# Designs tried in a protein design run: peptides against a protein of PDB entry 5EFW. Part 118

Target 1, 141 residues: chain A of PDB entry 5EFW
Amino acid sequence: TTLERIEKNFVITDPRLPDNPIIFASDSFLQLTEYSREEILGRNARFLQGPETDRATVRKIRDAIDNQTEVTVQLINYTKSGKKFWNLFHLQPMRDQKGDVQYFIGVQLDGTEHVRDAAEREGVMLIKKTAENIDEAAKEL

## One batch from the design tools (peptide; made by RFdiffusion4, then SolubleMPNN)

Design b1_p26_8_s4 (from b1_p26_8, 13 letters changed)
Fold by OpenDDE base, seed 3:
Parts: C-alpha cells; sequence; structure tokens
Structure b1_p26_8_s4 (fold): chain B 141 residues (1-141), chain A 26 residues (1-26)
C-alpha cells in the first residue's frame, strides 16, 4: 500500500471508534515493539506503557486526543518481551476536507535512547515531517 | 483505493474486538 512505502515507525488510530484503536501499524513499528499486526490491530496503543511510564506524560497524550490537537513527548515504553525504550513520540490529528478529525497519526523516532538538546530538536523535526508525509499519503482515505 | 479498503477491514476488526470485550464484561 501507499502507507507501507513510508519506512518509519508509525501507527494510525481511529478516534471515532471506542477507545481510539490502532487501525494501521507500519512494519517498522511492529519490529520496534516486537508485536505482530494481528496482536495490535483493534487495540489502544496504551499496551506499550508500563511501570516506569510517566503518568503525567500519558495525560498529555490523552489531553491532545480529547482536544483534537497535536503533541510531542518522550516517554518510557515497553516491547512485547518487556524491554524498556525511550519513545520520542509525535501525535497529530488527520482531518478531512470539512475539517473533521478522521484519524490520529502517531510517529515514533528511530532508536531507543532518551534524546536531549539539539538531538531532540532534530528528532522532533523529523517525526513531525514524517507525520505530514503520512497525512499527505492518506488524503485519499 | 487499496489503503481505503485496508482501513475499512481494520475498522471492522476493531469493532469486532470491541464487541467481544463488551460481552466478556457482562
Amino acid sequence: as target 1 above (141 residues)
Amino acid sequence: TEDKEEFERNREIAKEIAREREEEEE
């Protein structure tokens, strides 16, 4: 598919369905998280959270969804095997031609380490650009 | 489009999963 041509870590969720489930996951995302596509489709992305995931950061994500806004955060996530990784994460709404929110795009930076300063700024620019590319590719949906 | 068809299939999967969860909680 057109979306599979984007070789980045990302998911697309549907806020119009109960609990905002994942309706698309890139192959890279599956490799990063160690899940199969069948294991994650139809689930809320919160399954990546664990004991050391900061609850205040999770609330920022939830607030962005509720308010239909974008957000960029770093948080601890866990793979299927329980391996911790730092996730530089960007989320933004995908809107239709009428301006109504249809989906959310979630992009995760390549790598598993906490990034700061110039590296963080560069990573943020990259994942935001990726999100825009996904939005453009998905306009025909 | 192929993407649209995939998304529709995945949405139906999500709806079914939600239904199953509701039945388990009853």
Scores: peptide ipSAE 0.387, ipTM 0.811, DockQ to the pose 0.826
Fold by OpenDDE base, seed 1:
Structure b1_p26_8_s4 (fold): chain B 141 residues (1-141), chain A 26 residues (1-26)
Amino acid sequence: as target 1 above (141 residues)
Amino acid sequence: TEDKEEFERNREIAKEIAREREEEEE
C-alpha cells in the first residue's frame, strides 16, 4: 500500500470510535514494539505504557487528543517482552476537507534511547515531516 | 484505493473489538 511505502514507525488512530483505537500500524512499528498486527488493531496505544512511563506526559497526549491539537513528547514505552525504550513521539490530527478531525497520526522516532539538544531537534523535525508525508498519502482515504 | 479498502477493513475490526469489550464490561 501507499502507507507501507513510508518506512517509519507510525500508527493511525480513529477518534470517532470508542477509546480512539489503532486502525493502522506500520511494519516498522510492529518490529519496534514486538507485537503482531492482530494484537494491535482495535486497541488504544496505551498498551505501550508501563511502570516508569511518566503520567504527566501521558496527560499531555490525552489533552492534545481531547483538544484536537498536535503534541510532541518523549516517554518511556515497553515492548511486548517488557523491554523499556525511550519514545520520541509526535501526534497530530488528520482533518477532512471541512476541517473536521477524522484520524490521528502518531509517529515514533527510530531508536530506543533518550535524545537531547541537537539530536532531539533533528528527531522532532524528522517525525513531523514523516507525519506530513502520512497526512498527504492518506488524503484519499 | 488499496489504502482506503484496508482502512475500511481495519475500522470494522476495531468496531467489533470495541463491541466485544463493551459486552465484557456489562
Scores: peptide ipSAE 0.408, ipTM 0.821, DockQ to the pose 0.811
Fold by OpenDDE base, seed 4:
Structure b1_p26_8_s4 (fold): chain B 141 residues (1-141), chain A 26 residues (1-26)
Amino acid sequence: as target 1 above (141 residues)
Amino acid sequence: TEDKEEFERNREIAKEIAREREEEEE
């Protein structure tokens, strides 16, 4: 579809369902993570975490979900094959017209390296903008 | 639209998987 073919790494999750499962994933995300769509739909995105994933960072993500807020972090994630990558990740709620959270949008920066300084700031701006674009696109569905 | 249909299908898939998971946890 048009949405899944957006050339950005992203997922949409449904916090109204048990364990906030992924209900949508872009082709790019699948390529990045080496999973099929079948393998990830209905799952919580925590399957990307592994031994070297910083738990404090994970807690920030969890807190953002629980508090229905946005968060931007970098964390180690793992592909299906076990390859580590640095994930500059932005999460934000998708709200309805009443302001109630319906979904979360998770965007991952292109690339697998830890970014810092100006590159990080640029990446953050990009993934936030991407999330906004996805939010708008999804609301039109 | 095709996107809407996919979104709805995926959401239903997720619901089913979630239901199955809940049943497994009981």
Scores: peptide ipSAE 0.365, ipTM 0.806, DockQ to the pose 0.696
Fold by OpenDDE base, seed 5:
Structure b1_p26_8_s4 (fold): chain B 141 residues (1-141), chain A 26 residues (1-26)
Amino acid sequence: as target 1 above (141 residues)
Amino acid sequence: TEDKEEFERNREIAKEIAREREEEEE
């Protein structure tokens, strides 16, 4: 579909279903993570976590979901083959016309190393803008 | 649209998977 072919790493999850499962993933996300669409559909995104993923950072993500807020963090994620990467991750709720949360949009910027300073600011701007663009494209779905 | 139809299909698949998960936890 047109949404899947957006050349950005993102997923859409449904917090109205048990365990907030992934209901949509871009082709780029599948390429990044080395999973098929069938392998990730209906799963919670925690399968990207591994031994070196910081638990405190994961809790920040969980808190944002529970509080229906946005969050931006950097954390270690793992591909299907077990390769580690630094993920500059942005999560935000997608709301309907009444203001109720319908979905969450998760955007990933991968990197070899932890991003800092000006590079981090640029990355944050990019993934936030991407999330807004996806929100506008998907809000009618 | 094609995107909307895919979204709806994926959501239904996710609902089924979630149901199966709940049954396994019981």
Scores: peptide ipSAE 0.391, ipTM 0.815, DockQ to the pose 0.695

## One batch from the design tools (peptide; made by RFdiffusion4, then SolubleMPNN)

Design b1_p27_1_s1 (from b1_p27_1, 18 letters changed)
Fold by OpenDDE base, seed 2:
Structure b1_p27_1_s1 (fold): chain B 141 residues (1-141), chain A 27 residues (1-27)
Amino acid sequence: as target 1 above (141 residues)
Amino acid sequence: SKKELEELKKLFEEYYKLALENRKKLE
């Protein structure tokens, strides 16, 4: 199967372009967010944010991008229809052989509630592993 | 496989081009 058919919610963004737009999205991500691929590609992922999205958490994401580091957070996101969901989100840079950042991988684990303790640890482990799998699959791109 | 990788590269390039085109319209 192709990268887009991986049954995980993820996007790839390009920080080398203005405003770090999404340049790849999985089918699962489109289904989760209720957007078409046409509506998603080329946009900054901030369209998922809404009234109840914690701005401090968003700043953590922005800082990670600016500093070219990974980050794992939970934040409220919204589908196209306005449905709220808790997004356990992991972001990490994809580097080339020289060590320069080419892209960012964003992995989303959606839920109806904010998770803690064992559930959070398991979710974090899952999305980090997913990100590594995506990195390995997309490293040649 | 090499074939699968080439297909993936083509798909990625297509989506990347679409992204570049869309960003001018969407933002």
Scores: peptide ipSAE 0.513, ipTM 0.886, DockQ to the pose 0.701
Fold by OpenDDE base, seed 3:
Structure b1_p27_1_s1 (fold): chain B 141 residues (1-141), chain A 27 residues (1-27)
Amino acid sequence: as target 1 above (141 residues)
Amino acid sequence: SKKELEELKKLFEEYYKLALENRKKLE
């Protein structure tokens, strides 16, 4: 189902390491981007960006990471083969019991087309909920 | 649902272990 795909389409990054590298990528994420796990682990997710990626949107992501806050954006990304796709993406910090940021959770809507209006709102709600569920699960570990 | 959340938690536990292993390789 769509819910299952979204629940399984995410990455985890570590802002405590240089350049906030990806430390986990779900199988769905790998399938979407056409990369192997070995190709992306340890890399900053900016490799998905390309010529038509909106720089202002990228800055919003960077600001959110720097300010340790959440952000939801939709931007053009590129697969390994160079195929463009619209990525509706939610990013939020994962905090420990002390309140310190440990990781970032990035959840992507399963889709390659630009989502608008009501459909976008629904997608945003879904990926936010997924991120929150992951965060709750992490705190129980 | 509650059941779906529990399933997600189980899946995440496996993923989290993998993430930690990957992190160690990056240190």
Scores: peptide ipSAE 0.310, ipTM 0.812, DockQ to the pose 0.159
Fold by OpenDDE base, seed 5:
Structure b1_p27_1_s1 (fold): chain B 141 residues (1-141), chain A 27 residues (1-27)
Amino acid sequence: as target 1 above (141 residues)
Amino acid sequence: SKKELEELKKLFEEYYKLALENRKKLE
């Protein structure tokens, strides 16, 4: 199975390029966000943010990128048509053989509402495992 | 497999190039 056909919502970004643009997106991610691949490749993922997106949460994501660390948060995102959804989002760096950050992997789990407790723990476990699988698959790229 | 990996690399490179080309137009 090809990387883009992995049945999970994810993107790969390149922090070595200006503004850390998306360089790869899964089919599921495109379906979720209602964008075409041509519309989003080369863009920073901030186009998913809108009026109700918590700025403090966005700053946590930015800090993780700057510090080259992983982060897991929930935030409101918007589809192309303007539909709001809660995004349980996990971001982690992909490192090369020397340990240097090569890319970032972003995994999204969508929902109609903010999740807590057991549901949140289950979702976090899922998206983290997904990120690890993507890391293994994309390591040779 | 090796063949599948090479195909994936080509796809990745294609999308990477598209990303670079679209960069200035999309934002």
Scores: peptide ipSAE 0.516, ipTM 0.888, DockQ to the pose 0.676
Fold by OpenDDE base, seed 1:
Structure b1_p27_1_s1 (fold): chain B 141 residues (1-141), chain A 27 residues (1-27)
Amino acid sequence: as target 1 above (141 residues)
Amino acid sequence: SKKELEELKKLFEEYYKLALENRKKLE
């Protein structure tokens, strides 16, 4: 199975390009967001944001990118048709053998409701594990 | 496998090129 056919919602971004654009997207991510691959590649992921997206949460994501650290948050995102969903989102850097950041891995777990407590912990474990699997698969790129 | 890695590299390069081309159009 190819990387893009992994049945998980994820993207890979390139912080070495201006505005950290998406350079890889899974089929599941495209299905979730209702965009084509051509509409996604090359764009910053902010197109998923909308009126009810919490700005403070977005700032946490930006800070993590700027500081080259990982972050896990929940935020409102929007599909192409304008449908809202809660995105349990995990972002982490992909580093080379020298420790330099090459890419970022973003993993999304979608839901109709904000999750808390045990459900949130379970979701976080899932998306972090997914990110590690993607890192192992893509580290040689 | 080695073959699978080569396929992945080719796909990644293809999508990366598409991303570079789209950047000029989408933003």
Scores: peptide ipSAE 0.514, ipTM 0.886, DockQ to the pose 0.694

Design b1_p27_1_s2 (from b1_p27_1, 12 letters changed)
Fold by OpenDDE base, seed 4:
Structure b1_p27_1_s2 (fold): chain B 141 residues (1-141), chain A 27 residues (1-27)
Amino acid sequence: as target 1 above (141 residues)
Amino acid sequence: SEEEKKRLKELFEEYYELALENRKKLE
């Protein structure tokens, strides 16, 4: 399927369920985070956070979810084994034909460095494009 | 295609149900 062919790090969450759990995770995301699908589905994505994760940035994500808006941030995340990585993260709502939010799309671009300038712009463009592709592929879900 | 959509929907529903089940166990 089109969605299955999207070999990017992404999840789909359901804000209509308590604590906005992950309901879909790409294989790449599982590989990145070192979790199995069974360990991921049903959980809030906060398990990726750790000691060096900036809480203010996390609040921006939470605010975006609460306000049903998109957000793009860069934050430290942790794999299951505890490995730190910089996550250029984009989140946007998936809306139905009535305009109501059904899901959120979260796209992650991992790196060993905090990216700036041209690299950041390119990364942002990439993850936003990925999110749009996912949105288009999953519109009927 | 319709077949592709069907497969995707089935997968999504499967993962969704798994998510619901896992939520009770994981949190």
Scores: peptide ipSAE 0.469, ipTM 0.874, DockQ to the pose 0.819
Fold by OpenDDE base, seed 2:
Structure b1_p27_1_s2 (fold): chain B 141 residues (1-141), chain A 27 residues (1-27)
Amino acid sequence: as target 1 above (141 residues)
Amino acid sequence: SEEEKKRLKELFEEYYELALENRKKLE
């Protein structure tokens, strides 16, 4: 099966290009966000943000990218039609054999509510595991 | 498999090129 057919919401971005655009998106991600692949490839993922998206949380994501580290946060995102959802989001760098960052993997777990405690821990474990699986599958790209 | 890796790489490259093209139009 192809990477895009992985039944998880995820994108791959290229920080080596201006504004760290999305260069790969899973079918599930497209379905979740209600965008076509041609609508989002080449764009920065900020199009998912809206009025109720917490700017401090967005800054945490930006800092992680700038520092080339991983981060896990929850934030409000919006579909193309304007539908709000809570995004349990995990971001981590994909490194080449030399150890240099070549891409970022972003994994999204959508929900109607902000999750806490056991539910949050479970979700975090899931999206982190998913990110590792994607890294393994895409390391040769 | 090696064949699957090849197909995946081709798909990735295709999407990457599309991304590059779209950047000029979308942003």
Scores: peptide ipSAE 0.459, ipTM 0.869, DockQ to the pose 0.705
Fold by OpenDDE base, seed 3:
Structure b1_p27_1_s2 (fold): chain B 141 residues (1-141), chain A 27 residues (1-27)
Amino acid sequence: as target 1 above (141 residues)
Amino acid sequence: SEEEKKRLKELFEEYYELALENRKKLE
């Protein structure tokens, strides 16, 4: 199977291009967000944000990209039809053989509510493991 | 397999080019 067929919600972005656009999206991500691949590729992922998206949380994501670090947050996102969902989101850099950041991997776990405690810890463990699996599969690209 | 990796790289390159083209129109 190809990377896009991995049954997880994820994208790959290119910080070396202006505005860090999405350059790869999984089928599951497209289904979750209700967008086509043509509608998403080349765009910054901010199109998922809306009125109730916490700006401070978005800033944490931006800071992680600027500082080339990983981050895990929960934020409100919106589908194309306007449906709100809580996104447990993990982002981490993909580095080349020289150690330089080549891409970012973003993994999304959707839910109807904000999660805490054991549920949050379990979700974080899942999306981090997913990100590592994607890194292993995509590092040769 | 090496063949599968080749196919994946080709798909990635295709999507990358599409991303570059779409960027001019979508943003």
Scores: peptide ipSAE 0.448, ipTM 0.867, DockQ to the pose 0.703
Fold by OpenDDE base, seed 1:
Structure b1_p27_1_s2 (fold): chain B 141 residues (1-141), chain A 27 residues (1-27)
Amino acid sequence: as target 1 above (141 residues)
Amino acid sequence: SEEEKKRLKELFEEYYELALENRKKLE
């Protein structure tokens, strides 16, 4: 089903609001990050960052948002309890029929280690496919 | 399916409103 296709870690953000806040979060995302929906809706996703999060990688995400482009990175994120995890993260704009950006889709694949080579390629394919599924499901929003 | 899209839309609208309400107190 459509909902089953999007049973992954993902958020939708609204760049038309100040600071591009999260406006939708999947149940899996909440479970991963240990936050309730009420705690994170309306916030910028930077609350997942912490001391060991690479600042240059964060800048790549910011640049993609500013330039309204997609990006795929891997960075350290933190749960509510302070647990570190590696986040293979893909972000892409959701555009309307006129080509204007409506939202951003963010998809997360969590792991205990930084992945490379074949494992990374596999993860990237998965999260990009997930993002496309979300885009298709949410096009009527 | 159309039913699934309807469900997603309803959740989206609900969560969007919650997001708007939370923005002021969370940031």
Scores: peptide ipSAE 0.452, ipTM 0.871, DockQ to the pose 0.634

Design b1_p27_1_s3 (from b1_p27_1, 14 letters changed)
Fold by OpenDDE base, seed 5:
Structure b1_p27_1_s3 (fold): chain B 141 residues (1-141), chain A 27 residues (1-27)
Amino acid sequence: as target 1 above (141 residues)
Amino acid sequence: SEKEKEELKKLFQEYYELALKNREKEL
């Protein structure tokens, strides 16, 4: 199957372009966020943020991009229609053969509530594993 | 397979080009 049909919510972004835009989005991500592919590609993912999105958490994501590191956080995001959801979000760099950052992989696990303890650990394990699978599939791109 | 990799590369390039075009519209 194709990368876009992986049944997980994820995007790939290009930090080498201004404002680190989304250059790939899975079908599941589009369904989750209620946007079309044409509406998403080329844009920074900040359009998912809204009034109740924690700015400190957003800064953690920004810092990870700037420092070229991975990060896992939970934050409130909004669909196109304005529906709120808790996003367990994992971001990690995709590196080339020389070790330089080529892209970022962002994986989203949606829920109605902020998760803790065992549920959080399970979710984190899932989205990290998903990110690794995407990395393997997309590394040749 | 190699064929699947080529198809994936083609799809990726298509979406990448679309991304670039969309950015030009917003700028």
Scores: peptide ipSAE 0.486, ipTM 0.863, DockQ to the pose 0.776
Fold by OpenDDE base, seed 2:
Formats: C-alpha cells, sequence, structure tokens
Structure b1_p27_1_s3 (fold): chain B 141 residues (1-141), chain A 27 residues (1-27)
C-alpha cells in the first residue's frame, strides 16, 4: 500500500518552501475536499478556509508552524463546491535525524458538527495516532 | 519491504516535483 492510499485525510507540507505548500496529499483528502491532486499540490492549505473559518484558530496553526511545534484545533473548512465541514485538525513536524524540521504532517478528521468531550478526545487520539503512523511511513523520504 | 520503500520514495519525489512545477505556473 502506498502512502497516498492510506485511508485517512492527510497532507504533507514543506515549510522550507515559500508559504509552506502541500507537497503530498492522500486520496481520502482529495475526496474530502473535492480537489484534484493537480489543483492542490504546490499550494498552501489556506484554500480550505472560508467566511466562517475562525481567524484566531488559523493563527494558532500559523504560530505552530512558525514555532515548529504541533497543534490540534477544530475549524470550519470548505470543499471546492463550497460545502462546509468541521475539521478536527492535527499538525506536527516531521524531523530528520538531526532534529531539524523537514516537513509537516496535517491530518484532518471531518465532521458535520463541532465535537467536544469524549468524541473530541477520541478524534484527537485518532488523528495523532494517524500522524505518527504517517511519520513512520514517511521518515525515509 | 525495501521494494515498497523505494516505490514510496519515487512516488513522493514525483509529487514533490509536481508541486514545484505547479508553483512555477502560478508565478
Amino acid sequence: as target 1 above (141 residues)
Amino acid sequence: SEKEKEELKKLFQEYYELALKNREKEL
């Protein structure tokens, strides 16, 4: 099974390039967002944002990238057709053997509603585990 | 397996190059 065929919504971005563009996307992510791979590779993931996306939450993501740390948030995202969904989003850096950040892993768990309590904890556990699995699979990239 | 690892590397490189190419088109 190839990395892209992992049945989870995720992207890999390159913070070493201007504007931290997406350099890899799973098939599931493409299906979720309704974009083709051609449409998203090389772009910053901000195209998922829209009118109801909370800017403070977006800033948390940006700060995590700038500080090279992980973050977990929920925010409104939009598909290509304009469909809104709540994105339980986890971002974490992929580091090389020297400890330097090479890439970021972004994992998305989509839902029709904002989740809290047990549902949120379960979702967070899932997307973090997914991110670790992706890190292990892509560590040699 | 090592074969799968190599194939994954090739795929990643392909997508990375595509990403770079797409960025150039937008400039």
Scores: peptide ipSAE 0.482, ipTM 0.862, DockQ to the pose 0.779
Fold by OpenDDE base, seed 4:
Structure b1_p27_1_s3 (fold): chain B 141 residues (1-141), chain A 27 residues (1-27)
Amino acid sequence: as target 1 above (141 residues)
Amino acid sequence: SEKEKEELKKLFQEYYELALKNREKEL
């Protein structure tokens, strides 16, 4: 499918369900996080967080969801095996024809280190472009 | 294509249903 052809790390969540659970995950995301699809569908993405995940950054994500806005942050995430990685994360709402938020698109760019300046700008452009591609592919769902 | 869209919709529905079932198991 068009959506499956997007070989990027992403999830789609449903804020209309309690705790904004993941309802779709890309194969790349599963590979990155070391979880199976069955393990993560229906769960909030907070399972990626761990001891060194910055709580203030997590709050920014929560605020964006509550305010139905997009956000781009970098935070420490953990794989199922406990491996840390820096996640350049972009979240944006997917809106229906009426303009109401239907889903959220979360895109992850993983790295071994925090990125800044040109590298960060490049990463942000990439994940935002990816999010738009996902939005286009999934808008009719 | 329209066929691809239909397949995607089915996949999405399946994943959505699985998500709901998983939530029920956790409760």
Scores: peptide ipSAE 0.483, ipTM 0.862, DockQ to the pose 0.904
Fold by OpenDDE base, seed 3:
Structure b1_p27_1_s3 (fold): chain B 141 residues (1-141), chain A 27 residues (1-27)
Amino acid sequence: as target 1 above (141 residues)
Amino acid sequence: SEKEKEELKKLFQEYYELALKNREKEL
C-alpha cells in the first residue's frame, strides 16, 4: 500500500499492547535492518540494539514512551547480519480525536557516523517532517 | 480516496493479526 511503500524508514508501535510491539513497518525499514516483515511484527524494537548501544540513550526513549512524549536521539543500532549504523531516531505519539495516545511513530535516519551541528539539525528536520506525514496518513487507522 | 483508506485499514488489520500471532509464538 501507499503507507508501507513510503521511501522512509519507519515503524508504528502499539503501547496499549504488552512491551509496545511493532505493528507496522515500512519496506525501507525492512531493507535497512535486513529483517522480513514476519520477523519484525509483534516484537519490541529493542532487537536493533547491541553491545555498543548507549544505555542512557535507550532510557531516554523508554522515558518518552512512558511519559507519552516525543524524543529525538542518536544511537548505535545493528542489522540482522550484525552491521552497525548510527541511527538518528525520532519517536512521537499518535493521538486519537480524544487526545489519547493510540500508537507511536518511530522514524530512523541511518548513517555511518554520528552527526552534529548543521547535519544533525537537517536530519532532525527531515525525520520530524516524515513523522508528521506518517501521522497524517495513518491517523484514521 | 475512501476506497484506498479501506484497503489500508485492511492491510493494517492483517499486519496487526500477524503481530499478535508472532507474539503468541514467542511465548
Scores: peptide ipSAE 0.473, ipTM 0.860, DockQ to the pose 0.827

Design b1_p27_1_s4 (from b1_p27_1, 16 letters changed)
Fold by OpenDDE base, seed 1:
Structure b1_p27_1_s4 (fold): chain B 141 residues (1-141), chain A 27 residues (1-27)
Amino acid sequence: as target 1 above (141 residues)
Amino acid sequence: SEKEKEELKKLFKEYYELALENRKKLL
């Protein structure tokens, strides 16, 4: 079903607070990353980065936040226990009715390997769909 | 389906409300 296919690994962050901390993490995200909710709330998501995380890709994420734009990348992330995984990551701003950025939505699709071509396109579609659904839900409140 | 879409929207609304609650605790 559509509900079953929607990617559930996501966070919401607050760029209006110092260092853009996480203010929400889904249960699936916690399971994936092996962190508790208490360990994550109030922190910048950079704790997922490690030795093999590409710094240029990290800069793309930072630039998107600074410029208040969306970005989609793949990067190596690490669980709390140090396990590496490939994160197909989509980030986009949540804007209010005036167009001002209120929050960011970050959606993660994990895998054991870097994906390309059709598999990548499908993954991107899934993570973007999740982000849009969250944004639409928020706009109704 | 439309039912699934509405269910998902409801769920995400709940998550967003929780995010707002969490945010207040960080202020």
Scores: peptide ipSAE 0.672, ipTM 0.930, DockQ to the pose 0.154
Fold by OpenDDE base, seed 4:
Parts: sequence; C-alpha cells; structure tokens
Structure b1_p27_1_s4 (fold): chain B 141 residues (1-141), chain A 27 residues (1-27)
Amino acid sequence: as target 1 above (141 residues)
Amino acid sequence: SEKEKEELKKLFKEYYELALENRKKLL
C-alpha cells in the first residue's frame, strides 16, 4: 500500500536556530536510534555519527545545509548503544511561500549493508518520497 | 490509494504542527 511504502524514519530540523536542532523526530526514528524524544529534541543530528562515519560524507551533508540544497548520501551511523547501521539518508529544505528555507527534512533508511544499484535506487526513491510527502503536507497548512 | 495518501497527508500535517510546537519550546 501507499502507506507501507513510505519510509517512517525522519526528522525535521530548524536551520534558523543555533546548530540546526531537531524539532521533530518520528517514533520510528527514535526506535531505530535508541534515543528518547527528550534526548533528541533540540540537538543537532550529529550524535548519530561515530568512528567509522565517513567524514567526507558528513561534509556533504553540512555543505547541503549551508547551501540550502538537498542531498542524498549513505553513511555509517550509530545507535545510542553503539550499534552501527548503514543510513541511506536524504535531506531537503522545506521552503516557505517566499522560497526561503524554514526547515530541513531528514529521512533515514537503515540497513545492515551498503546498498548499490537497484536496491540503492529503490531506497532513494522511498526516502525522497517520504520527504516530498512531508513537504507537501506542510505546504497545505 | 488516494485514501491512504490523504490519511498520510493528515498525519504528516499533524507531525508538522507538532514540530512547530516543539520549536516554540526551544525558543
């Protein structure tokens, strides 16, 4: 179904606040990362990074935020307990009617391995679809 | 389906509103 094919792991961040803090985290995201909502709200999402997280990939994310653009990457992230997972991550800005960036949507698809080819394409489609649905919903308010 | 899409949209609207509320708490 449509609902079942929508990735549920996502956050909304506010780049207009210091250090681009998370202002919303889905329940699935909390379950995935093993953090409570209280631990996450108001924090930058960099807490997911760890020793094996590729710094060049992190820089791509930072650059996208700074340049107010979307980006799709795949990187190692860590749960609160230190468990590694591959995060196929999509980030895109939420813009107001004037075109100014208000928020960012970050969507995560977790896996035990780095995905390529068809699996990667499918994953990318899923996380982008979620981001677009969130953005469209927000625009109707 | 369109019905499911509409339901999802409503849910995401609620999430967005919650995000806005959370944001206010951070100010």
Scores: peptide ipSAE 0.669, ipTM 0.929, DockQ to the pose 0.155
Fold by OpenDDE base, seed 2:
Structure b1_p27_1_s4 (fold): chain B 141 residues (1-141), chain A 27 residues (1-27)
Amino acid sequence: as target 1 above (141 residues)
Amino acid sequence: SEKEKEELKKLFKEYYELALENRKKLL
């Protein structure tokens, strides 16, 4: 349904502001992470990281932001209450008509396990499509 | 469906507008 399609976990961040803060978080994202919108806005998304979050994977995300490229990874994230989840995460830049990066779209697909093979491919296609839909919508404004 | 796609696009536009509003508050 349309409702199911709109219930996506995603954020928009602003790399032009100090420390690339979140400027939008979807309701589903807030529900997943157990934070209020007030707690999220203006913060770097690193609050999702914890003891078992792979630092090499985090560096891949950071490098993608610094290099203004997209990246797709899986990493352990934590809710506010400390619950672990596997985050199949896709990040891509939102560019203006000049090609300059204005924002990043981060899309999260949560799961209880690290996924591979067909499940991973399906998840990646889903989160990438979500990011593209957001970007396309933004470009029409 | 195409109808659902258009509705989703409208929603994402609203979200993007909200993001822009939030950004202004952070400046």
Scores: peptide ipSAE 0.647, ipTM 0.922, DockQ to the pose 0.145
Fold by OpenDDE base, seed 3:
Structure b1_p27_1_s4 (fold): chain B 141 residues (1-141), chain A 27 residues (1-27)
Amino acid sequence: as target 1 above (141 residues)
Amino acid sequence: SEKEKEELKKLFKEYYELALENRKKLL
């Protein structure tokens, strides 16, 4: 259904504020992570990380933010209750008309298993398309 | 459909506006 298609896991963060806090989280994201909106707004998304989250992958995310570029990774994340899930994660900057980075869009595709090959490619295409749609919508305002 | 795509775009615009509102609250 249309409702199912619009149910996407994503956040918007603000790298111009200290520690790049979340300024928006979709309802689906909240359901996935088991957090309330009040619990996560204004916080850095690192609260999803835990003991088994690969530090090298986290560094790739940090580097992308610092370098103002996009990145796609797959990493272990944790819900509020401590449940682990594999997060196929895409992050890309939102730029203004001058080309300056204003925000980041983070899109998550969750799974119980690490995905590879065709399944990974399909997931990547999906989350990238979602990010692009959000960015395009924002640019029309 | 194209209509559904436009509805999705509209929804994303609303979410972006909400993000901006949230940002102001954080300042």
Scores: peptide ipSAE 0.631, ipTM 0.916, DockQ to the pose 0.149

